# Peptides against a protein of PDB entry 7BDX, part 68

Target 1, 212 residues: chain A of PDB entry 7BDX
Amino acid sequence: EMGAAACTLLWGVSSSEEVVKAILGGDKALKFFSITGQTMESFVKSLDGDVQELDSDESQFVFALAGIVTNVAAIACGREFLVNSSRVLLDTILQLLGDLKPGQCTKLKVLMLMSLYNVSINLKGLKYISESPGFIPLLWWLLSDPDAEVCLHVLRLVQSVVLEPEVFSKSASEFRSSLPLQRILAMSKSRNPRLQTAAQELLEDLRTLEHN

## One batch from the design tools (peptide; aimed at target 1 I121)

Design b2_p22_2_s1 (made by RFdiffusion4, then SolubleMPNN; from b2_p22_2, 14 letters changed)
Fold by OpenDDE base, seed 2:
Structure b2_p22_2_s1 (fold): chain B 212 residues (1-212), chain C 212 residues (1-212), chain A 22 residues (1-22)
Amino acid sequence: as target 1 above (212 residues)
Amino acid sequence: as target 1 above (212 residues)
Amino acid sequence: SQSFRAEMEELERIHEKLEEEE
């Protein structure tokens, strides 16, 4: 209970750039993000047996942790910190996104995907995550989710790859050969306007790349 | 472990006024400070049996909580919040300071005394804590501590009472009758320069009040 | 590798079925 409350407050205040800088400027940031990854992993591993109610203190705690990572990654120095000093956390997030089934832990998936998207704003971050083993298959696995918000954030991450020629060129063959075009086309007809727009934009970007 | 790490980070960033405002502006502040009091109380109650090593995760967690309260009380809006909305926490801190023996949990005592001192900067805060049952006996109990830092912060809190005529007048009889003058005089000869100065200043203030 | 592809193909079939029912 108390840990979840404290972590939730830390998440709330981490929306400020100055707070992110303060978190990272401390001697405890490295340890904190290391334990964060471990805690998130332990939570996901516990789901295979117990119906952890989404409203549990544990769930709230993990959501707050994912939220903190997202807020850190929203800032330039935060992205650099994560990519340079907390790669294990990024690897953990990628692994957890793969371990979760479609429709499982939607809120957590959204937060983790938001964090990866924020990391992808930095070219070094995008390079790191896109060069991770199984990254492209992971994107398609996540895009199979029935939840519109999950799919939206997957599409945003895909777009980050597509819009960076240096990164896209390295994986273009695998990307093109495995692209779930039918699924993306279906999303472009979604009743969710945000998902619909994101799918349309991505399709336009992909078409532009095929003509070049 | 993770809770202590998160709480320690929250403590570190709470040194900023803007962070304190952000903490208090959220819908979770009331619950957080309520649970904070309960957590601190549970920790102190656990000390009667187990040698909780001062370097334990639990100790670090409680220190961080006390540090957050201190940082909140350092800000005007934080003092007002504590006095108006979190009185139970102040009552808990007063109780815990009474429950601890001389020489026990020195670091925690210092942080709690710092929080009460910060609250005492606000006249409403000073009125509230000084009107608490057993407040004057508590001051003398705490002043019996062998630790110079504990004694220093007790003297500072005593000085806050002495320097406020409206508060001092209400308790002047009890205060004068129970004042451990010999102990304060001994502290004015301490090898600790901060303690020595604080004791000298308090003695000067007390002398000024006797002539008026 | 092969199991993941098979799982993806099965998920695609499930999604196609859900889209036909809506």
Scores: peptide ipSAE 0.006, ipTM 0.736, DockQ to the pose 0.014
OpenDDE base, seeds 1, 3, 4, 5: peptide ipSAE 0.000, 0.000, 0.006, 0.000; ipTM 0.732, 0.729, 0.737, 0.727; seeds 1, 3, 5 fail the geometry check

Design b2_p22_2_s2 (made by RFdiffusion4, then SolubleMPNN; from b2_p22_2, 17 letters changed)
Fold by OpenDDE base, seed 5:
Structure b2_p22_2_s2 (fold): chain B 212 residues (1-212), chain C 212 residues (1-212), chain A 22 residues (1-22)
Amino acid sequence: as target 1 above (212 residues)
Amino acid sequence: as target 1 above (212 residues)
Amino acid sequence: RQYFEAEMQELEKKHKEIEEKE
């Protein structure tokens, strides 16, 4: 209980850039983000069997942790910190996104995907994520999720790769062959307007890159 | 571990007035400070027997909680919040200061005394603390501590009462009869310059109030 | 569809999370 409450307060205040700078300027940032990855991993590993109620103190704690990572990654110095000093956390987030089943822990997936998207704003972060082993298979896995918000954030992450020529050119052949284009096409017909737009834009971007 | 790390980060960033305002502006402040009191109480109750190592995760967590309370009380809106909405926490801190033996949990005592001192900057807070049942006996207990920093912060708290005529006038006779003046006089001869100065100033203030 | 730095900064703001309200 107390840990979740403290972490939730920290999440709330971390929406400020100055607070993110204060977190990173302290000597405890490295330890915090190291333990964050371990805690998130422990939580996901514990889900195999017990339907942990979404409203459990443990769930709230992990959501707050993922929210803090997202807010840190929303700031340039935070992205630099994560990509330079907390790569293990990024690896953990990628692994956890792979370990979670379609429809499982939707809210946590969204928060983790938001954090990865924010990291992808940094070219170094985008390179690190997109060059991660099994990244394209992971996109296929995540795009199979029944949740529109999960799929939306996956599409945004894919778009970050596609829109960066320096990154996409290296993996373009693999992306074209391994991206679930039929799923994305189905999403372009979604009743969810945000998902529809994101899928349509990505398909247009991919077509443009086929002709160039 | 993770709870202590999160709480420590929250403590660090709570040194900012804007962060304190953000904490208080959220709908979770009441719950947080309620659980804070319970957590601190649980920790102190667990100390009767096991020499909990000063460096334990649990100790660090409780230190961070006490630090957060101190930082909140350092701001005018934080004092107002504590005195109006978290009186149970103030009662808990007073109780815990009474439950801890001389020389026991020195660091925690200092943090709790710092928080009470900050609360005492507010006239309503000073009234609340000084009118608490057993406050003067508590001062006697705390001034018996072998730690100079504990004694220093007790002297500062006493001085806050003495320097506020509206508060001191009501309890002046009890203070004069029940304050451990011999202990304070001994502290005015301390080799610790901060303790020496604080004790000397308090004795001068008390003498001035005897002649007026 | 390359985003300029200013557009990327706007996207950063859109991905700030606030405290979950009870």
Scores: peptide ipSAE 0.020, ipTM 0.774, DockQ to the pose 0.053
OpenDDE base, seeds 1, 2, 3, 4: peptide ipSAE 0.027, 0.022, 0.025, 0.019; ipTM 0.755, 0.765, 0.771, 0.768; seeds 1, 2, 3 fail the geometry check

Design b2_p22_2_s3 (made by RFdiffusion4, then SolubleMPNN; from b2_p22_2, 14 letters changed)
Fold by OpenDDE base, seed 1:
Structure b2_p22_2_s3 (fold): chain B 212 residues (1-212), chain C 212 residues (1-212), chain A 22 residues (1-22)
Amino acid sequence: as target 1 above (212 residues)
Amino acid sequence: as target 1 above (212 residues)
Amino acid sequence: SRAFEAEMQELEERHKELEEKE
């Protein structure tokens, strides 16, 4: 309980750029993000057994941890820190997104995808995550999720790859050969306006790349 | 471990006034400070049995909690919040300072005393803590500590009472009748320059009040 | 520009993380 409360407060205040700078300026940041990855991994591994109540203190604790990572990745110095000093955490997030089944831990998936998207704003971050083994298959696995918010954040991450020619050129063949076009077309007809727009924009970007 | 790391980061960033405002502006502040008091109380109650290693994660966690309270109490809006909305936490801190033996949990005592001193900067806070049952005996109990930092922070809290005529007048008879003058005189000869100065200033303030 | 969209999206993501706490 107390740990979850403290982490939740830290997540709240980490929306401030000055707080992110204060977290990263301390000697404890590296240790914190290392233990964060381990804690998130332990939580996801525990889901295969017991129906952990989605509203458990443990769930809220892990959501707060993922939220802190997202808020840190939203800041330029935070992205630089994650890509330079906490690559194991990024590897862990990618692994955990693969370990979770469709419809499982939707809120955690959204936070992890938001953190990866925020890291992808940095070209160095985008290169790192897109060059990770199994990255393209992982995107398609995540797009199989029934949740509209998960799919939205996957589409945004896919768009980040498509809009960067230097990154897209390396994976363009694999991307084009495995593209779940019918799934993206279905999303462009979604009742969720955010998902609909993101799918339409991605389809327009893909059409532009086929004509160039 | 992870809870202690999160709490330690929150303690570090809570040195900022803007972070204190952000903590208190959220709906979770009341719950956090309630659980904080309970956690500190549970820790102090656990000390009577096992030699909890002073360097345990539990000890560091409780130090971080006490540090957060201290940093919140350093800010005007934080003092107002504690005195208006978290009086049970102030009562808990006073109780725990009484439950701890001389030389026991020195760092925690210092943080708790610093938080009470910070609260005492507000006249409403000073009134509240000084009117607590057993407050004057508690000050003398704490002055029996062999630790110079504990004694320093007790003397500063005593001085806050002495320098406020409206507060001192209510307890002046009890204060004068129970004053450990020989102990304070011994502290005015301490090798610790901060303790020496604080004891000398308090003795001067007391002499001024005897002549008025 | 992608930079502006990223900045707006960064702001929106921070805002959502605040709203999910309220």
Scores: peptide ipSAE 0.000, ipTM 0.736, DockQ to the pose 0.034
OpenDDE base, seeds 2, 3, 4, 5: peptide ipSAE 0.000, 0.000, 0.000, 0.000; ipTM 0.734, 0.737, 0.736, 0.730; seeds 2, 3 fail the geometry check

Design b2_p22_2_s4 (made by RFdiffusion4, then SolubleMPNN; from b2_p22_2, 12 letters changed)
Fold by OpenDDE base, seed 1:
Structure b2_p22_2_s4 (fold): chain B 212 residues (1-212), chain C 212 residues (1-212), chain A 22 residues (1-22)
Amino acid sequence: as target 1 above (212 residues)
Amino acid sequence: as target 1 above (212 residues)
Amino acid sequence: SQAFRAEMEELEERHERIAELE
């Protein structure tokens, strides 16, 4: 309980850029993010057995950790830190997104996707995550989720890849051959306005790439 | 381990006034400080049995909690919050300072004393802690500690009481009758310059009060 | 494009900062 409460407060205050700078300026940042990855991994591995109540202290704790990573990745110096010094954490997030089934731990999945999107704002970060083995299949696996929020954040991450010619050109053949076009078209007709807009924009970007 | 790491980071960033304002501006502050008191109490109660290694994750966690309380109390709005909304935590700190033996958990004792001193900067805070049952005997109990840092922070807290006429007048008779003058005189001759100075200043303040 | 990403890095509005999951 106390650990989750402390971590939740740290998540809240990490929305400030100055707090992220303070966290990263300390000698404890590396250890913290190392243990963060391990803790998130342990939690996801525990889900297959016990129906751990989504509202457990453990769940809230892991949400706070994922939130902290997201907030760190929202800042230029935080992205630089993650890409240079916490690559194992990025690898862990990618792995965990693959290990979670559609509909499983939606909130955690959203936070992890938001963190990856924030990392993708940095070209070095985008290159790192997009060059990860199985990245494109992972995007399509995640896009099969019934949750509109999960799908929205997947579409945003896909768009981040599509809008970078240097990254997209390397995977364009695999991307085009495996693109779940019918799924994205269905999302462009969603009742969720955010999902609808994201799917429409991605479809427009994809059409532009076919003409160039 | 992860809880202690998160709490330690929260302690570090709580040195900023803006971070303290952010913590207190949230709806989670009350719960956090409630659980903080309980966690500190549980730790101190566990010390009588197992020689818990001073370097344990649990010890580091409790130090971080005490550090956060100290940093919150260092700010005007934080003092107001503690005195108005977390009186149980102040009562817990006073109780724990009484439960710890001389030489036991020196670092924790120092942090708790620093928090009480910071609270004492507010007249309402000073009134609250000084009117606690057994407060004066507690000061003398703590001043029997062999550790110079513990004694230094006790002397600073005693001085905070002595320098406030409204508070001192209410307890002046008890204070004068029980004052460990020989102990304070011995501290004024300490090789520790900070302890020496604090003891000398307190002795001067006490002499001034005898003449008025 | 690299220019677009540089603009995204400057535009804090595109960064996801979350204090709490609603």
Scores: peptide ipSAE 0.029, ipTM 0.831, DockQ to the pose 0.093
OpenDDE base, seeds 2, 3, 4, 5: peptide ipSAE 0.029, 0.029, 0.027, 0.029; ipTM 0.824, 0.825, 0.821, 0.830; seed 4 fails the geometry check

Design b2_p22_3 (made by RFdiffusion4)
Pose (drawn by RFdiffusion4):
Structure b2_p22_3 (pose): chain A 212 residues (1-212), chain B 210 residues (1-210), chain P 22 residues (1-22)
Amino acid sequence: as target 1 above (212 residues)
Amino acid sequence: EMGAAACTLLWGVSSSEEVVKAILGGDKALKFFSITGQTMESFVKSLDGDVQELDSDESQFVFALAGIVTNVAAIACGREFLVNSSRVLLDTILQLLGDLKPGQCTKLKVLMLMSLYNVSINLKGLKYISESPGFIPLLWWLLSDPDAEVCLHVLRLVQSVVLEPEVFSKSASEFRSSLPLQRILAMSKSRNPRLQTAAQELLEDLRTLE
Amino acid sequence: EEEQEEIIEEQKELNEQIRTET
C-alpha cells in the first residue's frame, strides 16, 4: 500500500519538467526504470484474462509506473534518457502491448502507447521503436481494438513514424501490403472529432506518400 | 466591494491547473469551499421577493464563487477533491438550483450547472449528482426555464448522465425513459442554434441507447 | 512542433484523469 502511494505521488509531480530533470539527475533512476519494466511485465503475466477490477494498490501501482514513464518521455531529456539508458523498458512496453488482448487493460495500453509516441519525438527513439521486431504487425493489430482511445493513440503513433519518410522508407512494402485501410477509413467517419481527424490526417499523409 | 474584487481576481487565475492545485490545500485552514456554499446559500435566500440585480458588488461576488467552483472542477484532481471533501458544496449547488425560480439568477444557474457537469466527469461525481434527492424532478424543473443558456447546460448535464455504464441493467434504462422527451424534442427544433444542437445530440444519444 | 506540444498537453490531462480515477 505504501509502495503504490509513493508511486502515485511521483506520477503526480512527474508532470513537471523541473521534477523530471531532478529524477534523471539523481543516480538511482537507472535502477528505478529497470525494475519498472519487470514490475509491468509481472503484472501483465499475472492476469489470466478477466479484466483488472481496479486491483487495490496493484493496478494503481502499474498505472503509476506507466504514468511516470509517459510523463518522463514527455520531456526532451526524459525521452533522451530512456532511449540511451532504458532501452529494455522500451522493449518491455512494445512486448506488453502485443501480449495484452483487445479490451484487456485498456488504460494500461493508452498509457503505454502515449509513452511510445513521446519517445518517438526523439530521433533515436523513433528509430528504435520502428526497427523493433513485429512493430508493423503490432500497429495494425492494436487498431483491431474496439476502444476508440486506443485506436486514437495507435493512429497518433503511426502518424509520427509516417511523418519521417526516411524512417518510414526502411519499413516499406508491409506499410502498403498490411495497412488496415478500411479501418482507418471507418475512423475518418467516426462521430468523435479527435479520432475522426486523426484518421483523416493519417489518410491524407498515406495517400500523399504513395504518389509524391 | 473589496470581497468581490478579490474573488473576481481568483476566478481569473483559477483557469490554471497550477493555481487549482494550490487552492485544494488552502481549504484545510480556511474552509474555502465550505464557506463558499454558505455564501451562495445566503445570497439566494436574500433574494426574497425579488430577482437578480446585476452590475452589483454582491452579484459579481457569487458569480466569482460559482466560477471558481467550476474552474476547480474543470481540473481532474479538482473534481476529485470536490467529490471527496466538498460534498456539502455539491449539495448546496443542487439545492440552490431547485430553490431558484425560473428566470431568477440566470447567470448563477448556468455557472452552477457548468460545475455539476464538470464534477460529473469524475466517476464518483457522476454517482453523487445522479443519486441526489429529487435529481430527475430538478432536471424537469430546470428545462422549464425560458432562458436558452440554462436549458442548454441542463441538456449537457443530462447527456453526461446518459453516457457511460451506470450499471446499464435498467438502472440507466429507466433514467432515459423518465426524461421530458417532448421538451427535448421541442428544443431540437429550437431557433437558438446552440440549444438546438444540444437537444439534437442528446436525442441521438437517447435513441442510440434504446 | 506545435501539434506535438498540444498532444503532450492532452496526454498530461488524460494521464492525470487516469491517476485520479485510481

Design b2_p22_3_s1 (made by RFdiffusion4, then SolubleMPNN; from b2_p22_3, 14 letters changed)
Fold by OpenDDE base, seed 2:
Structure b2_p22_3_s1 (fold): chain B 212 residues (1-212), chain C 212 residues (1-212), chain A 22 residues (1-22)
Amino acid sequence: as target 1 above (212 residues)
Amino acid sequence: as target 1 above (212 residues)
Amino acid sequence: SSMDKKIIEEDRKLVEEIGAEL
């Protein structure tokens, strides 16, 4: 209970750039983000045995941790910190996104995908995550999720790769050969307007890259 | 571990007035400060059975909680919140200061006394704590502590009462009849310069009140 | 110098939304 409450408050105040700078300027930041990855990993591993209620204090705690990582990644110095000093946390987020089944822990997937998207705003962050082993298969695994919000944030992350020529060129062959085009075309017809728009924009960006 | 790390970061950033306003502007503040009191109480109760290492994650967590309360009480709106909406937390701090033996949990006592002193800057806060049952005996119990930092923060809290005529007049008879004058006179001769000064100032304030 | 993608100054808003809704 108390840990979840403290972490939830820290998440709320981490929306401030000055709070993110204060967190990262402290000597505790490295340890905090190391333990964050371990805590998120322990939570996901616990799901294989016991049906954790999504509304549990542990779930709330892990959601708040993922929210803090997302807010840190929203700031330029936060992205630099994550990519330079907390790579293990990024690797853990990528692993956990792979370990979760379609429809499993949708809220956590959304938060983790948002953190990776924010990291991908930085070219160094985008290079790091896209050069991670199994990154392209992971995107398609996540895009198979039945949840529209998961799929939306996957499409945004895919778009971040497609719009960066230096990154896209390295994986373009694998990307084109494995692209779930029929799935993306189905999303462009979704009743969810955000998912529909993101799928349409990605299809337009992909068409532009085929003609160049 | 993770809870203590999150709470320590929240303590560090709570030194900002804007962060205190953000914490108090959220719907989670009431619940957080309620659980804070319960967590501090559970920690103090655990000391009767198991020798908790002062350097434990639990001790660090409780110190961070007491530090957050102190930082909240440093701000005018934070004092108003504590006195209007978190009275049970103030009552818990007063209780825990009574339950702790002389020399027991010195660091926690200092943080709790600093929080009460900050609350006492507000006349409504000073009224609330000074009208609490057993407040005057509690001050003398705490002033019997062998630690100079505990005694310093007790003297500052006593001075806050003495310097407020509306509060001091209500308890002046009990205060004068129970005042450990010989203890305060001994502190005015301390080798600790902060304790020496605080004891001298309080003795001067008391003399001024006897002549009026 | 790791160049931040200039295009995503607008997407700072999406991270602020998560901190407020939960």
Scores: peptide ipSAE 0.033, ipTM 0.796, DockQ to the pose 0.120
OpenDDE base, seeds 1, 3, 4, 5: peptide ipSAE 0.030, 0.047, 0.029, 0.030; ipTM 0.792, 0.791, 0.794, 0.793; seeds 3, 4, 5 fail the geometry check

Design b2_p22_3_s2 (made by RFdiffusion4, then SolubleMPNN; from b2_p22_3, 13 letters changed)
Fold by OpenDDE base, seed 3:
Structure b2_p22_3_s2 (fold): chain B 212 residues (1-212), chain C 212 residues (1-212), chain A 22 residues (1-22)
Amino acid sequence: as target 1 above (212 residues)
Amino acid sequence: as target 1 above (212 residues)
Amino acid sequence: SSEIEEIIREDRKLVDEIGAEL
């Protein structure tokens, strides 16, 4: 209980840039993010099947950890720190996104995808994530999720790759050969306006890249 | 481990007034401080004798909690919150300071005494603390501690009472009858300059009050 | 500089900030 409450407060205050700078300015930041990855991995490995108690102290604690990573990655110095000093955490987030089944831990997936999206604003971060083993298959696996928010954040991460010519060119062959076009087209007709817009924009970006 | 790391970071960032305002501005603050008191009480009750592993995750977690309370009490809105909305936590801190033996959990005692001193800057806080059952005996019990930092922070809290005529007048009879004058005089001759100064100043304040 | 590259990319990307209320 107390750990989850403390971590949830740390998540709430980590929305401030000054708090992120204070977290990263200490000698404890490296250890904190190392243990964060281990804790998230331990939680996902402890999940018995597809049932998650979303309101459990353990779930709330892991959500707060993922939220802290997201808020740290929202700031330029936080992105630089994660990409330079906490790559193991990024590898862990990518691994956990692959280990979770469709519909499993939806909120955690959303937070992890938001953190990866924020890291992908940094060109070094985008390169690191996109060059990760199985990254393209992982995107399509995640896009099979029944949850509209998971799919939305996958589409945003895909768009972040597509909008970077240097990154997209390295993966363009695999990307084109595996693209779940029918799934993205179905999302462009979604009743969820955010998902609909993100799918339409990505389809427009992809069409523009095929004509150049 | 992760709980102690998260709480330690929250302690570090709680030195900022803006972070204290952010902690207190949420609906989670009341629950957090309630659980804080329970967690600190549980830790002190779990101590087997006089031996504490100062470097244990549990010890570090409780130190961080006491540090957060101290930093919250350092800010005007934080003092007002503690005095108005978290009195049970103040009662718990007073109780724990009584339950700990001389030389036991010195660092925790220092943090708790610092939090009480910060609360005592608020006149409502000073009134609340000083009107607590057994407060005067507790001060003298704590002043028997072999640790110079514990004694220093007790002297500072005593000075906060002595400097407030409305509070001092209510307890003046008990205070004068139980005053460990020889102990305070011994502290005024300490090799620790901070303890020496605090004991000298308190002796001067007490002399001034006897002549008025 | 890596900072200039980030600024150019940030102009195109909305940062995700999440309060603890989600």
Scores: peptide ipSAE 0.127, ipTM 0.815, DockQ to the pose 0.096
OpenDDE base, seeds 1, 2, 4, 5: peptide ipSAE 0.059, 0.027, 0.072, 0.070; ipTM 0.820, 0.780, 0.820, 0.823; seed 4 fails the geometry check

Design b2_p22_3_s3 (made by RFdiffusion4, then SolubleMPNN; from b2_p22_3, 14 letters changed)
Fold by OpenDDE base, seed 2:
Structure b2_p22_3_s3 (fold): chain B 212 residues (1-212), chain C 212 residues (1-212), chain A 22 residues (1-22)
Amino acid sequence: as target 1 above (212 residues)
Amino acid sequence: as target 1 above (212 residues)
Amino acid sequence: SSSIEEEIREDRKLVQEILAET
């Protein structure tokens, strides 16, 4: 209980850039983000047996951790820190996104995808995550999720790759050969307006790249 | 580990007034401070059996909690919140300070005393804590501590009472009848300059009150 | 303030950071 409450407060205040700078300016940042990755991994590994109630203190704790990572990645110095000094955490997030089944831990997936999207704003971050082994298959695995919010954040991350010619060119062949076009087309007709818009924009961006 | 790390970061960033305002501006503040008191109490109750290594994650967690309370009490809105909405936490801190033996959990005592001192800057806070049952005996119990830092913060809290005529007048008879004058005089000769100064100032303030 | 020269991608469409709300 108390750990989750404290971590939740830390998450809440981490929406401030100055708080993120304060977190990173201390000597404890490296350790914190290292333990964060380990804790998230331990939680995901625990899910195979226990129907962990999504409302558990443990779940709330891990959600708060993922929220903190997202908020750190929402600012330039936070992205720089994660990409330079906490790559293991990024690797862990990518791994956990792969380990989770469709429909499993939707909220955690969303938070992790939000963090990766924020990292992808930085060219170095985008390069790092997009060059991760199995990244393209991971995106399609995640896009198979029945949850619209998961799919939305996957589409945003895909768009982040597509809009960077230097990055997209490296993976263009794999991307085109494995693109779940029918799934994206189905999302472009979604009743969820955010998902619909994101899928439409991505389809437009993809068409533009095929003609250039 | 992770809980202590997160709470320690929250403690670190809570040194900012804006962070304290953010903590208190949320709907989670009341619950957080309620659980804080309970967690601190549970920790202190656990000490009778386990030589809890002072370096344990549990100890670090409780120290961070006490640090957060101190930092919240360091600002006007934080004092107002604690005195109006979290009196149970103040009562818990006073109780725990009484439950701890001389030399036991020195660091925690210091943090708790710092929080009470910060609360005592507010007249309403000073009134509340000084009117607590057994407050004067508690001060003398704490002043018997062999630790100079504990004694320093006790002397500062005593001074806070003495310097407020409205508060001091209510307890003046009990205070004068139970004053460990020889102990304070011994502290005024301490090799610790901070303790020495605090004891000297208090003795001067007490002399001034006897002549008025 | 050391300007961390973040190579922000020139494509302004992606520049909206996401805050995770509690």
Scores: peptide ipSAE 0.202, ipTM 0.828, DockQ to the pose 0.050
OpenDDE base, seeds 1, 3, 4, 5: peptide ipSAE 0.187, 0.194, 0.193, 0.174; ipTM 0.826, 0.827, 0.828, 0.827

